# Designs tried in a protein design run: peptides against a protein of PDB entry 4N7V. Part 63

Target 1, 222 residues: chain A of PDB entry 4N7V
Amino acid sequence: TLRSITSPLVAHRLKPIRQKTKKAVVSILDSEEVCVELVKEYASQEYVKEVLQISSDGNTITIYYPNGGRGFPLADRPPSPTDNISRYSFDNLPEKYWRKYQYASRFVQLVRSKSPKITYFTRYAKCILMENSPGADFEVWFYDGVKIHKTEDFIQVIEKTGKSYTLKSESEVNSLKEEIKMYMDHANEGHRICLALESIISEEERKTRSAPFFPIIIGRKP

## One batch from the design tools (peptide; aimed at target 1 P116 W141)

Design b2_p30_2_s2 (made by RFdiffusion4, then SolubleMPNN; from b2_p30_2, 12 letters changed)
Fold by OpenDDE base, seed 2:
Structure b2_p30_2_s2 (fold): chain B 222 residues (1-222), chain A 30 residues (1-30)
Amino acid sequence: as target 1 above (222 residues)
Amino acid sequence: SEEEIEELIEETPEPSERVKKLIKEFFESL
C-alpha cells in the first residue's frame, strides 16, 4: 500500500513556494495545496503534461492532463484543472502515481524542516523548532557564533572558528570537548522547553478550535 | 516520455537558499 511507504503529506501553515527541477515543478500554493507538474520539452519549449494536485492534508489527490494531454506551456503557476480530471483518496491512489506522490511528500517534508514552528530566544541563543514531524529539526544559533542543528538522525555542530562536524551516535556526543558540551547542554534545554511549549499550545488549540496558534515566537533577542 | 520522467524523479527538489531564507525571515518577522 502507499501507506506502507509514506504517510499523507501535511502542508498546513507552509508558505507558497515554487521549485523547478529538470523534469518537474513542485509548488505549495496559497491554498496550501501541493502541485507536482510533470514537464516535457518540445522544440525548446517546456510543457506541462500531467499535474498532481494534493490537498493540504495529503488525503485527496486530483490528477489532470492539461489541454487533453497535449500539454500546456510551463508558466509561473500550475495550469488550471481541465474537464478530464481524476480524484483519488490517499488509500485509493493508483500505484503508477505513488512515486510522484512520494516526490511531493519529500519536498513538503524538506520545506517543513526549514519552516519555524516555535522560535525561542534565550539569554545566549535563538532556538528554532521546525514544522517537520516526527522528530522535528531543532536549530540553535548562539549569539557568539556557535551553531547546533539537531535532526532525528544527527547533530551538526559549527564552532566559533567555523569548524563543522556531525555527530551520529551518543558515544560521539559524550566524547565532545567540555567547552562544546556547555553549548550542547543549553541546546538540549532549549529543545526540551520548545517541545513542552508545543505540547501545551497544541492542547489549547484543540480545546478552542480556533485559528492556528503557530508559528509562535517566545521572548526577544537581548 | 512519461516513463523517462517517472524514472528521473529520484531526488527531492531542494528549495533555493534564497527561498529558504525568505521562508525563515517571514516567520521571524511576526
Scores: peptide ipSAE 0.032, ipTM 0.592, DockQ to the pose 0.030
OpenDDE base, seeds 1, 3, 4, 5: peptide ipSAE 0.026, 0.028, 0.023, 0.036; ipTM 0.607, 0.609, 0.566, 0.561; seed 5 fails the geometry check

Design b2_p30_2_s3 (made by RFdiffusion4, then SolubleMPNN; from b2_p30_2, 13 letters changed)
Fold by OpenDDE base, seed 5:
Structure b2_p30_2_s3 (fold): chain B 222 residues (1-222), chain A 30 residues (1-30)
Amino acid sequence: as target 1 above (222 residues)
Amino acid sequence: DEEEIERWIEETPAPSERVKKLIKEFFEKL
């Protein structure tokens, strides 16, 4: 099943973006829907031959073939749906579209990993907890130029000099220079605070049934 | 034509590092 390969994508709270590749264009729309445009080149002109439009919750997939399958010239936005539209639920999506959906999902997950959910300004850094899950990315931008990027898989450190390295184990973290450990300690504290805030705010959001509370900004840059 | 696109999609496990960078830069400006 498709569900065994990927979960429904979640594009809620994501800002619009359009990313072109050689064979496809992936977009998050103002509506928070996700579009995959399949692109072919004919006579030095790019045409959109197929579009998958996926709802913000990932559960509905609308597929259409612009201009009766002849393709529509690639533009700055997906072509409008044609009269020949197929609509599927996630669980009823034909297998031939699974890879395209998976690509959309991966793109959305990437965007989520770069989308601030909580921004927290400390005395020393801008801390950002991202929208991806599980194990949301956490970035710390120290005002002096040091950067720390935590993911579920690794911690990347960028020093003031621009020297960059990746830590994949606790032993490597423990082997850090003392100076860098200070930054890591601050990053970890900021991370803890962001996670705590996320939990509290999410619970209040659930109780109030209001508009989304996220993204939020806590504190101000000094 | 469609087959070529499908092969490309199949061979693409995730957005490229270039795309990741572009996305990062995009959101850093927001």
Scores: peptide ipSAE 0.031, ipTM 0.559, DockQ to the pose 0.024
OpenDDE base, seeds 1, 2, 3, 4: peptide ipSAE 0.026, 0.026, 0.023, 0.024; ipTM 0.569, 0.563, 0.549, 0.570; seed 3 fails the geometry check

Design b2_p30_2_s4 (made by RFdiffusion4, then SolubleMPNN; from b2_p30_2, 13 letters changed)
Fold by OpenDDE base, seed 4:
Parts: sequence; C-alpha cells; structure tokens
Structure b2_p30_2_s4 (fold): chain B 222 residues (1-222), chain A 30 residues (1-30)
Amino acid sequence: as target 1 above (222 residues)
Amino acid sequence: DEEEIEKLIEETPAPSERVKKLIEEFFKKL
C-alpha cells in the first residue's frame, strides 16, 4: 500500500513555493495544496502533461491531464483543471501515481524542515523549531556565529571558524569539548522550551479552533 | 509520453542540497 511507504503529506502553514526540476515542477499553493506538474520537453518548449493536485492534509489527490492530454505550456503556476479529472483518496491512489506522490511528499517534508513553527530568541541565540514531523528539526543560531542543527538523526555543529561536524550518537555528544558543550546545553534548553510551548499553544489552538496560532515568535533579538 | 514521464519521475531524486539551501534561504528570513 502507499501507506506502507509514506504517510499523507501535510502542507498546513507552509508558504507558497514553486520548485522546478528537469522532470517536474512541484508547488505549494496559497491554498496550501501541493501540485506536481509532470513536464515533457518538445521542440525546445516545456509542456505540462499531467498534474497531481494534493490537498493540504495529503488525503485527497486530484489528477488531470491538461488539454485532454495534449499538454499545456509550462507557466509560472499549474494549469487549471480541465475535463477528465480523477479524484482519489490517499488509500485509493493507483500505484502508478505513488512515486509522484512520494516526490511531492519528500518536497513537502523538506520545506517543513525549513519552515519555522516557533522562533525563540534567547540571550545568546535565535532558536527555531521547524514544522516537520516526527522529530522536528531544531536550529540554533548563536549571535557569536556558532550554529547547531538538530534533527531526528543527527546534530550538526558549525563552529565560529566555520568548522562543521556531525554527531550521531550520545557518546559523540559526550566527547565534545567543554566549550562546545556549553553551546549544546543552551541549544538543548531552547529546544526543551520550544517543545513545551508547542504543546501548550497547540492545546489552546485546539480548544479555540480559531485561526492558526503558528508560526509564532517569542522574544526578540537583543 | 506518459510512460516516459513516469520513468523520468521514478528516477528523480529528492531535492538536491542546492534546493535545500534555496528553501532555507527563503523560509529562514525571519
């Protein structure tokens, strides 16, 4: 099943973006829907032959073929749906479209990993909890130039000199120089606070069911 | 055409590091 290889993509709260590759264009729209345009080149002109439009929650996939399959010239936005539109749920998506869905999903996950959910300014750093899940990326930009990037899989450290290294285990973290540990401790505290605030704010958001509370900014740069 | 496009999309990797950087620059502007 598609579910065995990916979860429904989640594009909520993502800003519009359009990314062209050689073979496809992927877009997040103002509506937070995700579009994959399959591109064919003919006579030095690019044409959109197929479009997958995916709902913001990833559960509905609308597929259409511009100009009855003749294609539509590639433009700055997806072509409007025409005739012969097919609509699928995530669990009913034909297998032939799974790779295209995965492409969209990977792009969305990447965008989410770079989309601030919580920005928290401390005395020493700008901390950012990102939108991706599970295990949201967390970035710390110290005002003195040190950078720490935490992911579910690793921690990247960029020192003032620009020296960069990756830590993949607790033992490696424990082997850090004392000076770097201080940065790590601060980063971890900022991370803890952001996660706590995310939980509290999400709960209040659930109760009120008003406009989204995220993204939020806490504090200000000194 | 469809088969060719499907084959092409199957061969398309996740966004490159260049794209990641571009996205980072776009969204980190807070």
Scores: peptide ipSAE 0.033, ipTM 0.646, DockQ to the pose 0.024
OpenDDE base, seeds 1, 2, 3, 5: peptide ipSAE 0.031, 0.025, 0.028, 0.026; ipTM 0.637, 0.591, 0.541, 0.603

Design b2_p30_3 (made by RFdiffusion4)
Pose (drawn by RFdiffusion4):
Structure b2_p30_3 (pose): chain A 222 residues (1-222), chain P 30 residues (1-30)
Amino acid sequence: as target 1 above (222 residues)
Amino acid sequence: EEEEEEEEREEELEEELEELAEEWEEEEEE
């Protein structure tokens, strides 16, 4: 059953983005709702045959077929719903559409992996904690020129040369120049600070009923 | 410099979104 494989998507605090493609148009609206529009081409013009719209919390799914000859003319914004529409909870979503919800889930998870939640400016680097929690990606862009990309699985180092390599395990990073560990440890301290900063601010957010406390930009680029 | 960094990040996201769309199109063909 859907929920065997996937968890409801989370599109909160994400910026609006629209993505065209040969097959469909997947987007995140200003209301932070995820919209998936299937697209067909006819008479040198594109038609829409199905629209999936998922709530910000991913719990509510609305699907409408503007069933008509020629479907729906493709525009820059999602079309208004028709009358032959549908609405399901996440658990009550039919066996159909499951391939499409999983696609939308990945789209969102990809976007969040590139959405800054906390931006921290150190003496040596620009630190960014991303949105894809838990274990969000951590990116460090040293003013020196070195780039460090931290994942729950990976550590990625891009030296000033452009010489790039990936370090997966604790043993792999220990196989190191005892100078690059400074870049590694400074980035890890920055990661420690952002995870700590995120916790005490999101805690105050649960104490409140206001506009989101994210994203945050801390300090300034010297 | 800050704008270049933001553009690089947006380019990476656009490339990954194109790959994701290609993969999904392959599944629809199956």

Design b2_p30_3_s1 (made by RFdiffusion4, then SolubleMPNN; from b2_p30_3 with E5L E7K E15K E18K A21D W24Y E26K)
Fold by OpenDDE base, seed 3:
Structure b2_p30_3_s1 (fold): chain B 222 residues (1-222), chain A 30 residues (1-30)
Amino acid sequence: as target 1 above (222 residues)
Amino acid sequence: EEEELEKEREEELEKELKELDEEYEKEEEE
């Protein structure tokens, strides 16, 4: 099943973006829908031959072939859907489109990992919890130049000197120099606070149902 | 300063997107 290889993508709260490759263009629209445009070149002109338009919650996929399948010239935005469209739910998406959906999902997840959800200023650092899930990325930018980037898979440390290294186990974290451990401790505390705030704010957002509370900024640079 | 940090994240995103694209294209050629 498609679910065995990916979950429905989630594009809520993401800013519009358009990324062109050799064979495709992927976009997040103002509507927070995601479009994958399949591009072919004819006579030195690029044409969009197929479009997958995915809802912001990833559950609905609209597929259409611009200009009756002849293709539409590539522009700064996806071509509008034609009368001949197919609409699928996530679970009913034909297998031939799974790779394209997976690509869109990976793209969105990557964008989410770089999209601030909570920005928290401490005395020593700017802490940022990102939108990706599960295990949101967490970045800490210390005002003295130290940087820590936490992902689900690793922790990257950039020291004041610019020396960079990656930690993949608790044992490696425990083997850090004492001075670096202090930064890590602060980063972990900031992370804990951001996660706690995310939970509280999300609950209030659910109750209020007025407007999204995220992204949110807490505090200011000292 | 804040703009520079945002720019750095955008550059990282572009790099990782390029890698994702290369992987996708390779899988399509196989």
Scores: peptide ipSAE 0.235, ipTM 0.796, DockQ to the pose 0.823
OpenDDE base, seeds 1, 2, 4, 5: peptide ipSAE 0.243, 0.222, 0.227, 0.239; ipTM 0.800, 0.788, 0.789, 0.798; seeds 1, 2, 4, 5 fail the geometry check

Design b2_p30_3_s2 (made by RFdiffusion4, then SolubleMPNN; from b2_p30_3, 11 letters changed)
Fold by OpenDDE base, seed 1:
Structure b2_p30_3_s2 (fold): chain B 222 residues (1-222), chain A 30 residues (1-30)
Amino acid sequence: as target 1 above (222 residues)
Amino acid sequence: ELKKLEEEREKELKKELEELHEEYEKELEE
């Protein structure tokens, strides 16, 4: 099943983006829908041959073939759906489209990992909790130049000198120099606070059922 | 300073997206 490969993508609150490659264009639209345009080149002109338009919650996939499958000239936005439109739910998507959906999903997840959900300014750093889930990325930009990037898989440290290294286990974290541990402690505290705030704000958002509260900025740079 | 950090973040995103695209190059070719 498609579900065994990926979960439905979630594009809520993401800013519009359009990324072109030789064979495809992937976009997050103003509507927070995700489009995968499959591109072919003929006579030095690029044409969109197939479009997968995925709803913001990932559960509905609309597939169409512009200009009766002959293709539509590549533009700054996806071509509008034509007469031949197929609509699928996530669980009913034909297998031939699964890899394309997975591509869209990974694209969205990557964008989410770089999209601020909570920005928190401390006395010493700018802390950012990202939108990706589970295990949202967390970045700390210290005003003196030190950077810490936490993911589900690793912690990356960039020292003031520019020296960079990656930590993949708790033992490696515990082996850090005392000076770096101070930065790590601050980063961890900032992370804890952001997670706590995320929980509280999300609960209030659920209760009010209003416009999204995120992204949010807390504090200001000193 | 903050603008520079944001620019670097955007640059990193673009790089990672390029890498992601390469992973699916064959599957996206019809």
Scores: peptide ipSAE 0.174, ipTM 0.766, DockQ to the pose 0.698
OpenDDE base, seeds 2, 3, 4, 5: peptide ipSAE 0.171, 0.182, 0.160, 0.177; ipTM 0.767, 0.774, 0.759, 0.770; seeds 2, 3, 4, 5 fail the geometry check

Design b2_p30_3_s3 (made by RFdiffusion4, then SolubleMPNN; from b2_p30_3, 8 letters changed)
Fold by OpenDDE base, seed 5:
Structure b2_p30_3_s3 (fold): chain B 222 residues (1-222), chain A 30 residues (1-30)
Amino acid sequence: as target 1 above (222 residues)
Amino acid sequence: EEKKEEEERKKELEEELKKLFEEYEEEEEE
């Protein structure tokens, strides 16, 4: 099943973006829908041959073939749906589209990893918890130029000198210079606070069923 | 300063998206 490959994508709260490659264009629209445009080139002109439009919650997929499959000239936005539209639920999506959906999901997840959910200003740094899940990315921009980027898989450190390195194990973290450990300690504290705030805010959202509280900014730069 | 951070994050995103696309396109050619 598609569900065994990926979960429904979640594009809520994401800002619009359009990314083009040679063969495809993926977009997050103002509506928070996700569009995958399949592009073909003919006579030095790019045409959109197929469009997958996925709802913001990932549960509905609308597929259409512009100009009856002849294609529509590539523009700055997806072509409007044509008369030949197929609509599927996530669980009823034909297998031939699963790969494309998975790609869209990965795209969205990547965008989420770069989309601030909580911004928290400390005395020493700007901390940012991102939208991706599970294991949201966490960035710390120290005012003195040090940067720490935590993901589920690694920790990247950029020192004041511009020296950059990646840590993939606890042993490597423990082997850090004491100076860097201080930054890491601060980053970890900021991370803990952001996670706690996320939990509290999410619980309040659940209770009130109000408009989303995220993204949120806590404090200000000193 | 915040703009610089945003631009850097945007650049990182674009680079990672490019890699994702390249992976996808390569697999479609096979």
Scores: peptide ipSAE 0.343, ipTM 0.830, DockQ to the pose 0.877
OpenDDE base, seeds 1, 2, 3, 4: peptide ipSAE 0.343, 0.329, 0.342, 0.338; ipTM 0.831, 0.825, 0.830, 0.828; seeds 1, 2, 3, 4 fail the geometry check

Design b2_p30_3_s4 (made by RFdiffusion4, then SolubleMPNN; from b2_p30_3 with E5L E10R E11K E19K A21H W24Y)
Fold by OpenDDE base, seed 2:
Structure b2_p30_3_s4 (fold): chain B 222 residues (1-222), chain A 30 residues (1-30)
Amino acid sequence: as target 1 above (222 residues)
Amino acid sequence: EEEELEEERRKELEEELEKLHEEYEEEEEE
C-alpha cells in the first residue's frame, strides 16, 4: 500500500514556495495545497503535461492533463484543472502515481524541517522547534556564535571557532568537552520547554477551534 | 540578524531540495 511507503503529507501552516527542476515543478500554494507539475520540453519551450494537486492534509489527490494532454506552457503557477480530472483518496491512489506522491511528501517534509513552529528566546540563545514530525528538528543559535542542530538522527554542533561535527550516539554526546556540555544542557532544556509549550498551545488551539496559533514566538532577544 | 538567520535557513533548505530533486530525477531515468 501507499501507506506502507509514506504517510499522507501535511502542508498546513507552510508558506508558499515554488521549486523548478528539469523534469518537474513542485509548489506549495497559498491554499496550502501541494502541486507537482511534470514538465516536458519541446522546441525550446517547457510544457506542463501532468499535474498532481494534493490537498493540504494529503488525503485527496487530483490529477489532470492540461490542454487535453498536449500540455500547457510552463508559467509562474500551476495551470488550472481541465475537464478531464481524476480525483483519488490517499488509499485509492493508483500505484503509478505513488512515486510522484512520495516525492511531494519528501518535499513537504523537508520544507517542514525548515519551517519554525515555535521560536523561543532564552537568556543565551534563540531556540527553534520546527514543523516536521515525528521528532521535529530543533535548532539553537547561541548569541555567542555556537549553534546546535538536533534531528531525529543526529546532533550537529558548530563551535565559536567554526569547528563543526556531528554526534550520532549517546557515547559521543557523553564524550563532549565540558564546555560544550554546558551548551548541550541549555539546548536540551530549551527543547524540553518548546515541546511542553507545543503541547499546551495545541490543546488550547483545539479548545478554541479558531485560527492556527502556530507559528508562535515566545520571549524576545535580549 | 534575524533576517540573516532566516536567509541561512533558506540556503540550507535550497541545498537539501537540490539533493532531493537530483535523487528523484536519477530514479526517473532508470
Scores: peptide ipSAE 0.286, ipTM 0.810, DockQ to the pose 0.842
OpenDDE base, seeds 1, 3, 4, 5: peptide ipSAE 0.291, 0.288, 0.286, 0.290; ipTM 0.813, 0.811, 0.808, 0.810; seeds 1, 3, 4, 5 fail the geometry check

Design b2_p30_4 (made by RFdiffusion4)
Pose (drawn by RFdiffusion4):
Structure b2_p30_4 (pose): chain A 222 residues (1-222), chain P 30 residues (1-30)
Amino acid sequence: as target 1 above (222 residues)
Amino acid sequence: EEEEEEEEEEEREEELEEELEELAEEWEEE
């Protein structure tokens, strides 16, 4: 059953983005709702045969077929819903559309892996904690020129040369120049600080009923 | 400094766009 494989998507605090493609148009609206529009081409013009719209919390799904000859003319914004429409909860979503919800889930998870939640400026680097929690990606751009990309699984180092390599495990990073560990440790301290900063601010957010406390930009690029 | 920050944001948006194209290609294959 859907929910066997996937969890409801989270599109909160994400910026609006629209993505065209040969098959469909997947987007995130200003209301932070995820919209998936299937697209067909006819008479040198594109038609829409199905629209999936998922709530910000991913719990509510609305699907409408503007069933008509020629479908729906493709535009830059999602079309208004017709009368032959549908609405389901996440758990009550039919066996159909499951391939499409999973696609939308990945689209959102990808977007969150590139959405800054906390931006921290150190003496040596620009630190960014991303949105894809838990275990969000951590990116460090040293003013020196070195780039460090931290994942729950990976550590990625891009030296000033452009010489790039990946370090997966604790043993692999230990196989190191005792100078690059400074870049590693400074980035890890920055990661420690951002995870700590995120916790005490999101805690105050649960104490409040206001506009989001994210994203944050801390300090300034010297 | 503001120009460098804008470059960094553009690079990040480009990476996102490339990954979104790959994701769309994989889905088109299915």

Design b2_p30_4_s1 (made by RFdiffusion4, then SolubleMPNN; from b2_p30_4, 9 letters changed)
Fold by OpenDDE base, seed 1:
Structure b2_p30_4_s1 (fold): chain B 222 residues (1-222), chain A 30 residues (1-30)
Amino acid sequence: as target 1 above (222 residues)
Amino acid sequence: NEEEERREEEEREKELEEELKKLDEEFEKE
């Protein structure tokens, strides 16, 4: 099943973006929908032959073939759907479209990993929790120049000297120099606070059903 | 300050572009 290789993509709160490749253009629209345009070149002109339009929650996929499959000239936005539109749920998407959906999902996940959800200023650092899930990326920019980047897979440390290294196990984290451990401790505390705030704010959003509270900025640089 | 925030955002955008390039290369090869 498609679910065995990817989860439904989530594009909520993401800024619009359009990324062109040789064979495709992937976009997050103002509506937070995701579009994959399949591109072919004829006579030095690029044409959109197929469009997958995916809902912001990833659960609905609308597929259409512009100009009766002849293609529509590539523009600054996806071509509008015409007649002969197919609509699928995530679980009913034909296998021939799974690769394209997976591409869209990975694209969105990358964008989310670079999209601030919570920015929190401490006495010593700017902490940023990103939108990706599970295990959101977390960045700490210390005012003295140290940087720590935490992902689900690793922790990257950039020291004041510019020395950079990646930690992939708890053993490696435990072997850090005492000076670096102080930064790591602060980063971990900031991370804990951001996660706690995310939980509290998300619960309030659920209760009020108002406009999204995220992204948010808490405090300011001293 | 605003300049620092802009620099940080530009760095994240650059990192995103690099990762997207890798993703695109993988998609084009398959």
Scores: peptide ipSAE 0.384, ipTM 0.871, DockQ to the pose 0.782
OpenDDE base, seeds 2, 3, 4, 5: peptide ipSAE 0.379, 0.378, 0.383, 0.382; ipTM 0.869, 0.869, 0.870, 0.870; seeds 2, 4, 5 fail the geometry check

Design b2_p30_4_s2 (made by RFdiffusion4, then SolubleMPNN; from b2_p30_4, 10 letters changed)
Fold by OpenDDE base, seed 5:
Structure b2_p30_4_s2 (fold): chain B 222 residues (1-222), chain A 30 residues (1-30)
Amino acid sequence: as target 1 above (222 residues)
Amino acid sequence: NEEELKKLEEEREEELKKELAKLAEEWEKE
């Protein structure tokens, strides 16, 4: 099943973006829907042959073939749906579209990992908790130039000199220079605070049934 | 200030685009 290889994508709170490649264009729309446009070139002109439009919650996939399958010239946005529209639920999506959906899902997940959910300014750094889940990315941009990027899989450190390295184990973290450990300690504290705030805000959001509280900015740059 | 924030946002967007491009290349090679 599709569910065995990916979960429904979640594009809520994501800003619009459009990424063109050789064979496809993937977009997050203002509506927070996700579009995968399959592109083919004919006579030095690019045409959209197929469009997968995925709902913001990933549960509904609308597929259409512009201009009766002849294709529509590639533009700055997906072509409007034509008369020949197929609509599927996530669990009923034909297998031939699974790869495209998976790509859309990976695309969205990557965007989420770079989309601020909580921005927290400390005395020393700009801390950012991202939208991806589980194990949201956490970035710390120290005002002196040091950068720390935490993911579920690794911690990347960029020193003032521009030297960059990746830590994949706790032992490697423990072997850090004392100076870097200070930055790591601050990053970890900021991370803890962001996670705590996320929990509190999410709970209040659930209780009030109000508009989304995220993204949120806490504090000010000194 | 606003200019610094804008610059940071632009840099973030550029990094995102680079990573998205890599993802796309991987998808197209499969």
Scores: peptide ipSAE 0.408, ipTM 0.862, DockQ to the pose 0.762
OpenDDE base, seeds 1, 2, 3, 4: peptide ipSAE 0.402, 0.393, 0.400, 0.396; ipTM 0.859, 0.855, 0.860, 0.859; seed 4 fails the geometry check

Design b2_p30_4_s3 (made by RFdiffusion4, then SolubleMPNN; from b2_p30_4, 8 letters changed)
Fold by OpenDDE base, seed 1:
Order: structure tokens, then sequence, then C-alpha cells
Structure b2_p30_4_s3 (fold): chain B 222 residues (1-222), chain A 30 residues (1-30)
């Protein structure tokens, strides 16, 4: 099943972005929908022959073939759906589109990993929790120049000298020098606080059903 | 402070663009 390969993508709260490659253009629209445009070149002109338009929650996929499959000239935005429109749910998407959906999903996850959800200023650092899930990326920018980047797979440390290294196991983290451990302890505390705030804010957002509270900035640089 | 925030955002954007390019190359190779 498609679900065994990927989860439905989630594009809520993401800023618009458009990336063009040789064979495709992927966009996050102002509507927070995701579009995959399949591009073909004819006589030095690029045409969009197929479009996958995915809802912001990833559960609805609209597929259409511009200009009866002849293609529509590539522009600064996806062509509007006009002819031969098919609509699928995530679980009913034909297998021939799974690779394209997976690409869109990975695209969105990368964008989310670089999209601030919570920015929290401490006495010593700017902490940023990103939008990706599960295991959101977490960045700490210490005002003295030290940087820590946490992902589900690794922790990257950049020291004041510019020396950079990656930690991929708990053993490596436990082997940190005492000086770096102090920064790591602060980063971990900031991370804990951001996760707690995310939970609290999300609950209040659910209760009020108001406009999104995220992204949010807490405090300011001292 | 604003300049520092702009620089941080710029760096994240550059990293994103690089990773997205790598992802697209993987997609186009198949």
Amino acid sequence: as target 1 above (222 residues)
Amino acid sequence: MEEEEEEEEKKRKEELEKELEELSEEFEKE
C-alpha cells in the first residue's frame, strides 16, 4: 500500500515555494496545496503534461492533464485544472502515481524541517523548533557563536572556532568535552521547553478553533 | 539583531535549496 511507503503529507502553515527541475516542478501554493508538475520539452519550450495537486492535509489528490494531454506551456504557477480531472483519496491513489506522491511528501518534509514552528529566546541562545514530524528538527544558536542542530538521526555541533562535528549515537554524546556538555545541557532544556509549549499552544488552538497560532516567537534577544 | 536573524534565515534557505536539489536529482535518476 501507499501508506506502507509514506504517510499523507502535511503542508499546513508552510510558506509558498516553487522548485523547478528538468523533469518536474514542485510547488507549495498560497493555499498550502502541493503541486507536482511533470515537464516535457518540445522545440526548446517546456510544457506541463501532468499535474498532481495534493491537498494541504495530503489526503486528496487531484490529477489532470492540461490541454487534453498535449501540455500547457510552463509558467510561474501550475496550470488550472480544466480537462480530464481525476480525484483520489490517499488510500485509493493508483500505484502509478505513488512515486510522484512520495517525492512530493519528501519535498514537504524537507521544507518543514527548515520551517520554524516555535522560536524561543533564552538568556544564552535562540532556540528554534521546526515543523517536521515526527521528531522535529531543533536548532540552537548561542549568542557567543556556538551552534547545535538536533535531528532524529544526528546532532551537529559547531564550536566557536568553527570546528564542526556530528554525533550519531548516545555514546558519542556522552563522550563530549565538559565545555560542550554545558551547551548541550542548555540546548536540551530549550528543546524540552519548546516541546512543552508546542503541546500547550496546540491544545489552546484546538479549543479556540481560531486562526493558527504557529509560527510563534517567544521572547527576544537580550 | 535583525541582521543576524536574516543571516540565519538565509543559511537555512540555502541548506533547504541544497537538500531539495539533491532530492530532485534522486527523483530524476529513476
Scores: peptide ipSAE 0.455, ipTM 0.883, DockQ to the pose 0.836
OpenDDE base, seeds 2, 3, 4, 5: peptide ipSAE 0.452, 0.452, 0.454, 0.454; ipTM 0.882, 0.882, 0.882, 0.882; seeds 2, 4, 5 fail the geometry check

Design b2_p30_4_s4 (made by RFdiffusion4, then SolubleMPNN; from b2_p30_4 with E1M E3K E10K E14K E21K E22K E29K)
Fold by OpenDDE base, seed 1:
Structure b2_p30_4_s4 (fold): chain B 222 residues (1-222), chain A 30 residues (1-30)
Amino acid sequence: as target 1 above (222 residues)
Amino acid sequence: MEKEEEEEEKEREKELEEELKKLAEEWEKE
């Protein structure tokens, strides 16, 4: 099943972006929908032959073939669905489209990992929790120049000297010098606070059903 | 403060662009 390969993508709260490649253009629209445009070149002109339009929650996929499959000239935005349109749920998406959906999902997840959800200023650092899930990326920018980037897979440390290294296991984290451990302890505390705030704010959003509270900035740089 | 925030945002945007490019290259090779 498609679900065994990927989960439905989630594009909520993401800023619009458009990336052109040789064979495709992927976009997050102002509507927070995701479009994959399949591009072919004819006579030095690029044409969109197929479009996958995915809902912001990833559960609905609309597929259409511009200009009766002849293609529509590549523009600054996806062509409007006018002709042969098919609509699928995530679980009913034909296998021939799974690779394209997976690409869109990976694209969105990567954008989410670089999209601030919570920015929290401490006395010593700017802490940023990103939108990706599960295991959201967490960045700490210390005012003295130290940087820590936490992902699900690793922790990257950039010291004041510019020395950079990556930690991939708990044993490596435990082997850190005492000076760096102080920064790591502060980063971990900031991370804990951001996760707690995310939970509280998300619960309030659920109760009020108002406009999204995220992204949010807490505090200010001293 | 605003300048530092702009620099941080630009750095993240650059990293995103580089990683998206790698993702695209992987997808096109398969």
Scores: peptide ipSAE 0.542, ipTM 0.910, DockQ to the pose 0.840
OpenDDE base, seeds 2, 3, 4, 5: peptide ipSAE 0.542, 0.539, 0.544, 0.539; ipTM 0.909, 0.909, 0.909, 0.908; seeds 3, 4 fail the geometry check

